# Peptides against a protein of PDB entry 6RGO, part 308

Target 1, 392 residues: chain A of PDB entry 6RGO
Amino acid sequence: MALKLLGFNQDATCFSVISSNKGVTIYNCDPFGKCFELEKSTSNDEELDFLVEMLFSTSLIAVVDKTIGASKRKKLKIVNTKRKATICELTFPHEIMDVIMNRKIICVVLKSDQIFVYDISCMKLLRTIDVRGEKLKSTSKFRNSEAVGDIGVRVSLSTDNNSILCYSSYSKSDKENAPLNDIVVFDALKCIQINVLPAVHQSNIVCIACSPDGMLMATASEKGTIIRVFKTIDTENDEPILVNEFRRGSRPSRISEMKFNHDNTLLACVGESDTIHIFALPVTTTEADANEDDTLQQSSHSLSSSINGLQYISKGLANRFGKIIVSKIPTQSQQRHVAYIKIPENAKYRIGFPKDTTNTIHICGEDGNYLVYSIPRNEVGPCTLVKSNTFD

## One batch from the design tools (peptide; made by RFdiffusion4, then SolubleMPNN)

Design b2_p25_7_s3 (from b2_p25_7, 11 letters changed)
Fold by OpenDDE base, seed 3:
Structure b2_p25_7_s3 (fold): chain B 392 residues (1-392), chain A 25 residues (1-25)
Amino acid sequence: as target 1 above (392 residues)
Amino acid sequence: MELSEEQLEELKELLKEDEEELKKR
């Protein structure tokens, strides 16, 4: 059967798939098994296409049927999986491109480059973010948006209650084709913009991940060769906003998904390549009061890659927040992966980090494999397969 | 669109499921 992966939930306790014959199936990871099935509404041999976002391990899912016709692609259903019933349906002016949620917020991304932010508890609209409207304030020309292919606004939401939303925005370049290479950091609860990271890549951003606590974000461009990790908030300390730059590879390859683990020590990425890459993040030692004594030689291999080279060029163009992120990290300071998983070249995979085991990664493939890997702690190498299951 | 009282109560029930699971761990 043709499988299409929808992905893991926020804590990797479940994953969702589309089966051409069955419709949407949700699998539980441990114990492994089907926990929910949404039957195919149509008897036709049409290719099924859905968006499904699950709220952790709860019976709440958001569903968009993209299979047939322009009308269904604009409808978001909130479904109770225990009752197999639609609680409510929202209709949007444009096709839904993405849906993300946490315990407080649901965000709906439209093909119009609009983000609708809702309070999940009552489905009340809190904010409409118009990413094009921000561009149009900089560029007076209405371009018909028809010709911008697979490049839309990308979003990621923190899984915590702080509800930090990171989204791609158009750079304020005088060029008619301004790339989606800015990042906006938004407090989705307060509906305030808290930061803007200008020109984080040279080309359009195609993947964003927010850390569970919303303190970090990762970005990748359409080249997918470099991943950048940023602080979401300016700390009062003169610490660089860019905390890491990782090299996935030398060859261009699209990154489809990135995720942080629950303690912000690892970043994984997956995409069109035969390899899932896992990167180690430097632990920011908060200087808690080091009282004196005990000389235990913890060989803290502080991978203090002192990114010495990020000179804040303060002088010239006062961007709205005064900081120009000059991405002149020397190519020599680009960290490689600490771990990897080999996957089939033509199989789409999705990734998830379980909450309780920071050195474990869950992966699932359109090949029907659900795999649990252990991540090596002290060596650079392959991950070890711990569990494997198959699904159809 | 305002949700009905029934729809709001059903949403509250589903959001409580996660809070109860988090308290059992």
Scores: peptide ipSAE 0.537, ipTM 0.899, DockQ to the pose 0.608
Fold by OpenDDE base, seed 4:
Structure b2_p25_7_s3 (fold): chain B 392 residues (1-392), chain A 25 residues (1-25)
Amino acid sequence: as target 1 above (392 residues)
Amino acid sequence: MELSEEQLEELKELLKEDEEELKKR
């Protein structure tokens, strides 16, 4: 049967799939089993397409039926899974591309590059964000979105109550084909722009992950070779803080999903490659408790590699290209993965981090595998399979 | 679109289920 993965919920307690024969199924991870089914409304052999976002382990889901006609693709249903009832239906002017939520906020991304921000408690519209702005409305011939894999606005939302929204935005380049390579950090509750990270990649951003606490953000471009991690709120001299730069690989490969674990110590990425990569983030030890005297002279071999080679890339070219965040991190110091999972070639996988186990990752595949892996802490190597289940 | 009182009550119930589960852990 053809399966299509919708992904894990925020705490990886559940995942959603589309089964061609059944419709939408939500699985519980532990104990493993079906917890909800949304039946196919039509007997037609049409390829099923849905968006489903679940609010943690609750009976609250947001559903978009993308299968049948342009009208349904514009409708968001809020569904009570326990009652099997639609609470409310919202209709949008354009096709819904993405839906993300936490305990406070629902964000709806449209094909028009608009983000609608709602208070989940009353479904009141708090803000409409127009990412194109007024300037791009005139010259944007609808990119015939057929050919190049749908380069639209990407979003990620913190899973905490602070509701930090990160989204990709168009660079201020006067070019008709401005890339989606800026990031905006937005307080979704207060409806205030907190920060703007200009030109974080040279090409369009295709994947964003916000940390659960909203303090970190990971970004990947169409090339998917480099992942950058930034602070969301904090700035240094009014410049964005690049915390980490990770190298996924040498060959271009699209990243489809990234996630932080719940303590911001790990970042996982998955995509078109045969490998899920897991990167370690440096724990920001708050300097407070380092007062205890333990004189363990671990000879930190100061790799005082003389970074003398600040090649002055001539000042002249920097002015015309909007301030590309030139990695201050030398290409040689790009960190690689600390752990990995091999997946079948051409299998689409989704990832989730459970809240209670920071060194565990949940993955599910369109091959019908739900897998739980243990992540090694002290060694660079493969993850260990702990549990496996199959679904249809 | 304004929700009815019944729809608002149902949303409040579902959001409380999450807060109650979080308090039980």
Scores: peptide ipSAE 0.565, ipTM 0.907, DockQ to the pose 0.618
Fold by OpenDDE base, seed 5:
Structure b2_p25_7_s3 (fold): chain B 392 residues (1-392), chain A 25 residues (1-25)
Amino acid sequence: as target 1 above (392 residues)
Amino acid sequence: MELSEEQLEELKELLKEDEEELKKR
């Protein structure tokens, strides 16, 4: 049976899959088991494609049927999983490419590079963000639909109530083929742009992760060799703050998903490679709770020395176009993974971090494996398999 | 699209479900 992974919910308590025979299935992680099924409405042998966004462990899901014709691909259903009933349906002018939500908002990404921001409590439209802006409306030759690889707008949303939205934007280059290599940070509740990070990669951004608290953002380009982590809100001298630059590998490989753990100490990435990489983030010890007394000189010398490469993105050479180029951290100071998981080369995997266990990662594969790994804290090495389950 | 009072109440119930389950643990 062909499985297609949709992903984990915000706290990795559930994951969703498409089964060719069953339709959409949601599994609970602990206790492991099927908790919801959306049956295939059509007897046609058409390849099932859905978007499903879950709201934590609630009975609220957002569903887009991408299997049947251009009309359904423009419809967002809000579904009560307990009743198996549609609460409401929203229709968009263009195909829905992505849906993300938290307890406050739903963001709907369209093929038109528009982001619709809704208040989840009443499904009122708060904002329409046009990522192309007014200048690109004149050159709206529809990108020929045949390029299967067409890199659209990417989004990530904080899982907290602050609702920090990070999205990829077109660089201000007057070139018809401007890359999606800028990031906008947006307060989705207030509908205010907070920050703009220009040219964070040389090529299009294909993956974004926002931290649960919205304070950090990770980005990866089409090359997938370097992951950059930025502060979302804080700026120095009106310039973006690069916190980390991680090397996933030397060979190009697409990153499909990245996630922070709940306390922002770990960043995981998965994609087309045989390896899930887990990176350690510097713990910003807020100096505040350093009560004087505990002189325990535990020589944590080894990990601290490489973290001092907080390269302020000093005004890099304004290229001929006045763009801030994110200074490449020297390859020698690029941090590698602290942990890894080997996965089958032919299976797509998704990742999730549970809220209560910051050293645990959940993964699921199109091979029908749901796996729980323990992440080593004090050593660089493989993660340890703790639990395994199978699904179909 | 404006939601009915019934749809609004159903959304409010679903948004509270997880807060009630978190209080029961």
Scores: peptide ipSAE 0.567, ipTM 0.909, DockQ to the pose 0.600
Fold by OpenDDE base, seed 1:
Structure b2_p25_7_s3 (fold): chain B 392 residues (1-392), chain A 25 residues (1-25)
Amino acid sequence: as target 1 above (392 residues)
Amino acid sequence: MELSEEQLEELKELLKEDEEELKKR
């Protein structure tokens, strides 16, 4: 049967799939099993397409029927899974491209490059962000919607109550075909722009991840070779702070999803490649503990194993892009721990980090595998499979 | 679109469903 993955919820307690024969199924991760099913309403052999966003482990889901030919691609349903009933339905002027939520906010991304921000508690519209309208002040020509293929506005929302929204925006270049390579950081509760990160990549941004606390953001372009991690709110001399630059690979490959773990110590990425990559982030010591001068001269023997490969901090790119202040990552932590999971080629996978276990990752595949891996702490290497289940 | 009082109370219940489970851990 053809499976299509919708992804994990915010805490990786559940994941959603589309089955061509059944419709939408939600699985619980522990204990593993089906917890909800949305039956296929149409007898047609049309390829089913849905957006389903679940609010943590609650009975609240947002559903969009994106099936080709369906008049429903502009409709958002808020559904109570326990009652199997629609609470409310919102209709939009354009096709819904993405839906993201937390306990405070629901954001709806349209094919028009508009983001509708709602208070989830009452479904009141707080803000309409027009990502094109911000550009139209500089260049009058509408990008004809036909020539922009799969390149739309990308969004990520913090899972906390601070509700930090990161979205891709058009660069202020006088070129008619400006890339979606700026990032805007937005307080979705206060409806204020906090920060703008200009030209974070040379090409369009295709993947964004916000940290659970909203303090970090990861970005990847259509090339998918380099992942950049920025501070969202903090700036140095009004310039964006680049915390990390990771190389996923030498070959171009689309990244479909990135996620931080709950303590901001790990960043995972998945996409069209045969490998899920997990990168270690430097622990941001909050300034509070800087006072204990404890002189423990632990003679860490320099195992100078020459992992020469990660030394391509390209000194040259810092001069050509605007003053991205690369915070001087202390030269001592050059061995960034990296873990990996091998996955089947051409199988789409989704990733999730459980809240209670910072060194565990959940993955699921369109091959019908749900897998739990342990992430090594101190050594670069493969993750260890801990649990395996299958779904249909 | 304004929600009815019943729809608002149902949303408020769902938004709290796992807050009680999170307090038990």
Scores: peptide ipSAE 0.562, ipTM 0.906, DockQ to the pose 0.522

Design b2_p25_7_s4 (from b2_p25_7, 9 letters changed)
Fold by OpenDDE base, seed 5:
Structure b2_p25_7_s4 (fold): chain B 392 residues (1-392), chain A 25 residues (1-25)
Amino acid sequence: as target 1 above (392 residues)
Amino acid sequence: MELTEEQLKELKELLEEAKEELEKR
């Protein structure tokens, strides 16, 4: 049976899959089992395609049927899984490309490079963000839909109530083919732009992850060789703060998903490669409770010695256009993974971090494997398999 | 599209379930 992974929910307590024979299935991670099934509405041998966004492990889901015709691809259903009933349906002017939510906000990304921001409590539209902006409305040359494949606006939303939305934006270069290499940080509740990170990569951004608290953001380009981590809100001299630059590999490989763990100490990435990479983030010691307990100093020194080479390159070189180019961290100071998981080359995987176990990662594959790994914290090495389940 | 009072009630009930779930963990 062909499985297609939709992903984990915000806290990795559930994951969703498309089965060619069954439709959409939601699995609970612990205890492992089916929680919900959305049956295939049509007997046609059409390839099933859905978007499913969960609100944690609750009965609230957002569903888009992408299988049949342009009309359904424009419809967002809010579904109560416990009742197996649609609460409401929203119709959009363009195909829905992505849906993300938290307890406050739903964001809907359209093929038109628009983001619709809704208050989840009443499904009222708070904001329409036009990522192309007014300048690109004049060049109504729809990029020929065939060659402009998988490159669209990418979004990530904080899982907390602050509802920090990070999205990819077009560089203000007057070139008709401006890359999606800027990031905008947006307060989705107040509908205010907080920050703009210009030219964070040389090519289009294809993956974004926001931290659960919205304070950090990870970005990857089409090359997928380097991951950059930025502060979302804080700036130094009106310049973006680059916290980390990680090297996934030397060979280009697309990153499909990135996730922070719940304490912002780990960043995982997965994609077309045979390897899930897990990177350690520097613990920002908030200066607050520096009470005298001297004993914890010894273990932090071994990881800190490799981090001390990250000079905060606060001095972005203003290019000829006054845009700050995020200076590339020297290849020698680029951090590698601290942990990894080997996965089958031919299976797509998704990743999630559980809330309560910051050293654990959940993964699921289109091969029908749900796997729980323990992450080594004190050594660089493979993750240890703790639990395995299969699904169909 | 405005939600009906019934749809708003059902949506609020599910959002309260979401708060209770996240406060228990």
Scores: peptide ipSAE 0.480, ipTM 0.918, DockQ to the pose 0.620
Fold by OpenDDE base, seed 2:
Structure b2_p25_7_s4 (fold): chain B 392 residues (1-392), chain A 25 residues (1-25)
Amino acid sequence: as target 1 above (392 residues)
Amino acid sequence: MELTEEQLKELKELLEEAKEELEKR
């Protein structure tokens, strides 16, 4: 049977799949099993396509049926899975490309490069962000880029209540085909722009991940060779703070998904390659807890490997023309993965980090495998398989 | 589109379930 993965929920307690015969199925991770099924309403042999966003492990899902006709592709259904009933339906002027949510906010991305921000508690529209309209104010030429490619606005939302929204925006280049290589950081609750990270890649951004707390953001371009991690809110001398630059690989490969773990110590990435890569982030010691004097001499020989040196504070040479060139971290300072998982070639996988186990990763494949891996703490190497289940 | 009182009630109940799940973990 053809499976299409929709992904994990925010805490990796559930994942969603499209089954060609059954429609949408939601699986619980532990105990492993089906927790919800949305039956196929149509007997037609049409390829099923859905967007499904689940609010944690709750009975609240947002669903877009993309299978049949332009009308359904513009409709967002809010569904109660316990009742198997639609609570409400929203209709948009354009096709829905993506839906993300947390406990406060739903964001709906349209094919028009618009982001609609809603208060989830009442489905009130808080903001319409017009990423294309922002481009027009900066660049006079509306090319209808029939950019035939899968290049649209990318979004990520913090899973916490701060509701930090990161989205890709068009660069202020006089070129008719300005890339989607800027990032905007937006407070979705207050409806204010917090930060703008200009030209974070040379090509279009195709993947964004926000940390659960909204303090970090990871970005990847169409090349997928370099992942950059930035602070979202904090700036240094009005310049974006680049925390890490990771090398996924030497060869171009599309990254489809990235996720932080719940404590911001790990970043995982998956895509078209045979390898899930896991990178270690520096522990941002918030200076706050320095006061408690408790003398416990635990001689943890933390191999403080001398990662001290490459605070390459990339002094963005503000070249005379106000272009913040994100200074190229020297290729020698590009960190590699600390852990990896080998996956079947051509299998699409999705990733999730469970809340309770910071060194565990959940993965699922269109091959019907749900796998739990342990991430090595103190060594660079393969992850260890802890649990496996199959689904159809 | 304004939600009905019943739709608003059902949304609130599901959002309270989401808070309780996070306070228990």
Scores: peptide ipSAE 0.481, ipTM 0.917, DockQ to the pose 0.603
Fold by OpenDDE base, seed 4:
Structure b2_p25_7_s4 (fold): chain B 392 residues (1-392), chain A 25 residues (1-25)
Amino acid sequence: as target 1 above (392 residues)
Amino acid sequence: MELTEEQLKELKELLEEAKEELEKR
């Protein structure tokens, strides 16, 4: 049977899948088992497509049926899984592309590049963010969204109550084809723009992750070779703070998902490659305990692959592209993964970090595998498989 | 669209469940 992964909830206690024959199934991770099923409304052999966002381990889910007809793709259902009943239904002017939530906010991303921000407690609209509206003042041509592939507005929301929303925006370029390579940081509760990170990549941003506390964000472009981590709120001299630059690989490969762990010490990424990469973030020691002289010579065994390619980005291109966040980090000092998981070639996987175990990662595959791995702390190497389950 | 009092009550009950689950961890 074809499985389609919808992903983990915020704390990786549950994951959602589409089974072609059954509809949507939500699995609990521990104890492993089915906790909820949404039956297929139609007997037709049509390929099922859904969005499902679950609020932690609660009975609250947001559901979009994308399977059939333009009308269904515009409807968001808020469902109580215990009652198996729709609490309310919202209808949007355009197809729903993504839904994210926390305990305070639901964000709905439309094919129109609009983000609708709701107070979850009353389903009141707080803000409509028009990501195109800043651009459409210059060019009336709606890019036929059919010819531009899976390039749309990307969003990530902090899982805390601060409700920091990071979204991709169009760079200020007079070109009809301005890339989605800016990041906006938005306080979803106050409906205030906090920060703008201009041109964080040279191409469209295809993946964003916000940290659980909303203090960090990770970004990846269509190339998927470099992941950048920024502070969301803090700036230095009105410039964005680049905390880390990670190299996933030398070959272009799409990143489909990134996640921070709950203490902001790890960043994982998954996509079209045979490898889940896990990167270590520097622990921001608060200045207090800097007294112990623990010269942990982190022997960064820099596997110095001597890529001598000083690509002189010619000074002439820098003046016409707005302030590209040029990595101050030399290409030679780009950090690699500290840990990895090998996955089957062409298998789609999703990732989640459990709250209670900062060195554990949950993964699930369209191959029907749910896997729990332990992440090595003191050495660069493969993760160790701790638990395995199968689902259908 | 305004929610009914019943819908608002049900939504609040689910959000209180979400708080209790997160305070227990």
Scores: peptide ipSAE 0.492, ipTM 0.920, DockQ to the pose 0.596
Fold by OpenDDE base, seed 3:
Structure b2_p25_7_s4 (fold): chain B 392 residues (1-392), chain A 25 residues (1-25)
Amino acid sequence: as target 1 above (392 residues)
Amino acid sequence: MELTEEQLKELKELLEEAKEELEKR
């Protein structure tokens, strides 16, 4: 059967899939098994397409039927899986492209480049973010963006209660084809813009990940060769907003998903390549007060790769344009992966990090494999398979 | 669209179940 992966929940305790014959199935990771099934409402041999976002391990899911020809592509259903009942249905003016949520917020991304931000507790609309309207305020030319098929607004939301929303926005460049290469950091609870990261890539951003705590974000462009990691908030200490630059590979390949682990020590990426890459993030040792005493020579090889190479070329033109993060990071300072997983070239995979085990990664494939890998700590190499299950 | 009192109650019950599961871990 053709499986389509929907992904893991926030804590990687569950994953969701579309089966062409069954509809939507949610699997529990441990113990492994089906925990919910949404039956196919139509007997038609139409290719099923859905968005399903699950709130952690709870009975709360958001569902969009995206099946071709379905009038339902503009409808968000909030479903109680325990009751197998729709709690409420929201209708949007445009097709729903993405849905993300945490314990506080649901964000709905439309094909119109609008983000609708809701308070999950009452389904009250808090904000409509109009990314096109922001572009039109910056660029005098109305381009009917009908023709750019697969390039839309990308979003990621922190899994914590702070509800930090990162989204791609159009560059303020006077170019007729302004790319979606800016990032906006938004407090979804307060409905305020926290930060704007201009021109974080040369081309459109196609993948964004927010850390669980909302303090970090990762971005990848259409090229998928470079991943950049940024602080979401400017620190008072003039610390560089760009904390890491990783090289996934030399060949262009689309990244479909990125995730941080729960302690912000690892970033994983998956996409159209035969390899899941896992990168180590430098642990920012908060200087806890070094009280004097105990001599334990734990040789923490702090890979303090001194990113000395971020010369802020403060050329003295205080042009009112936000600090253009021109990554002039020499190609030599690009960190490689610390770990990897080989996957079948033609199988789409999704990734998740469990909360309780920071060096474990969950993956699932459209090949019907659910796999748990251990990530090596002290060496660069392949991940070790710990557990495998199959699903249909 | 305003939710009914019943819909709001059911949604709140699920969100409280979610808090209790997250506080137990």
Scores: peptide ipSAE 0.490, ipTM 0.919, DockQ to the pose 0.638

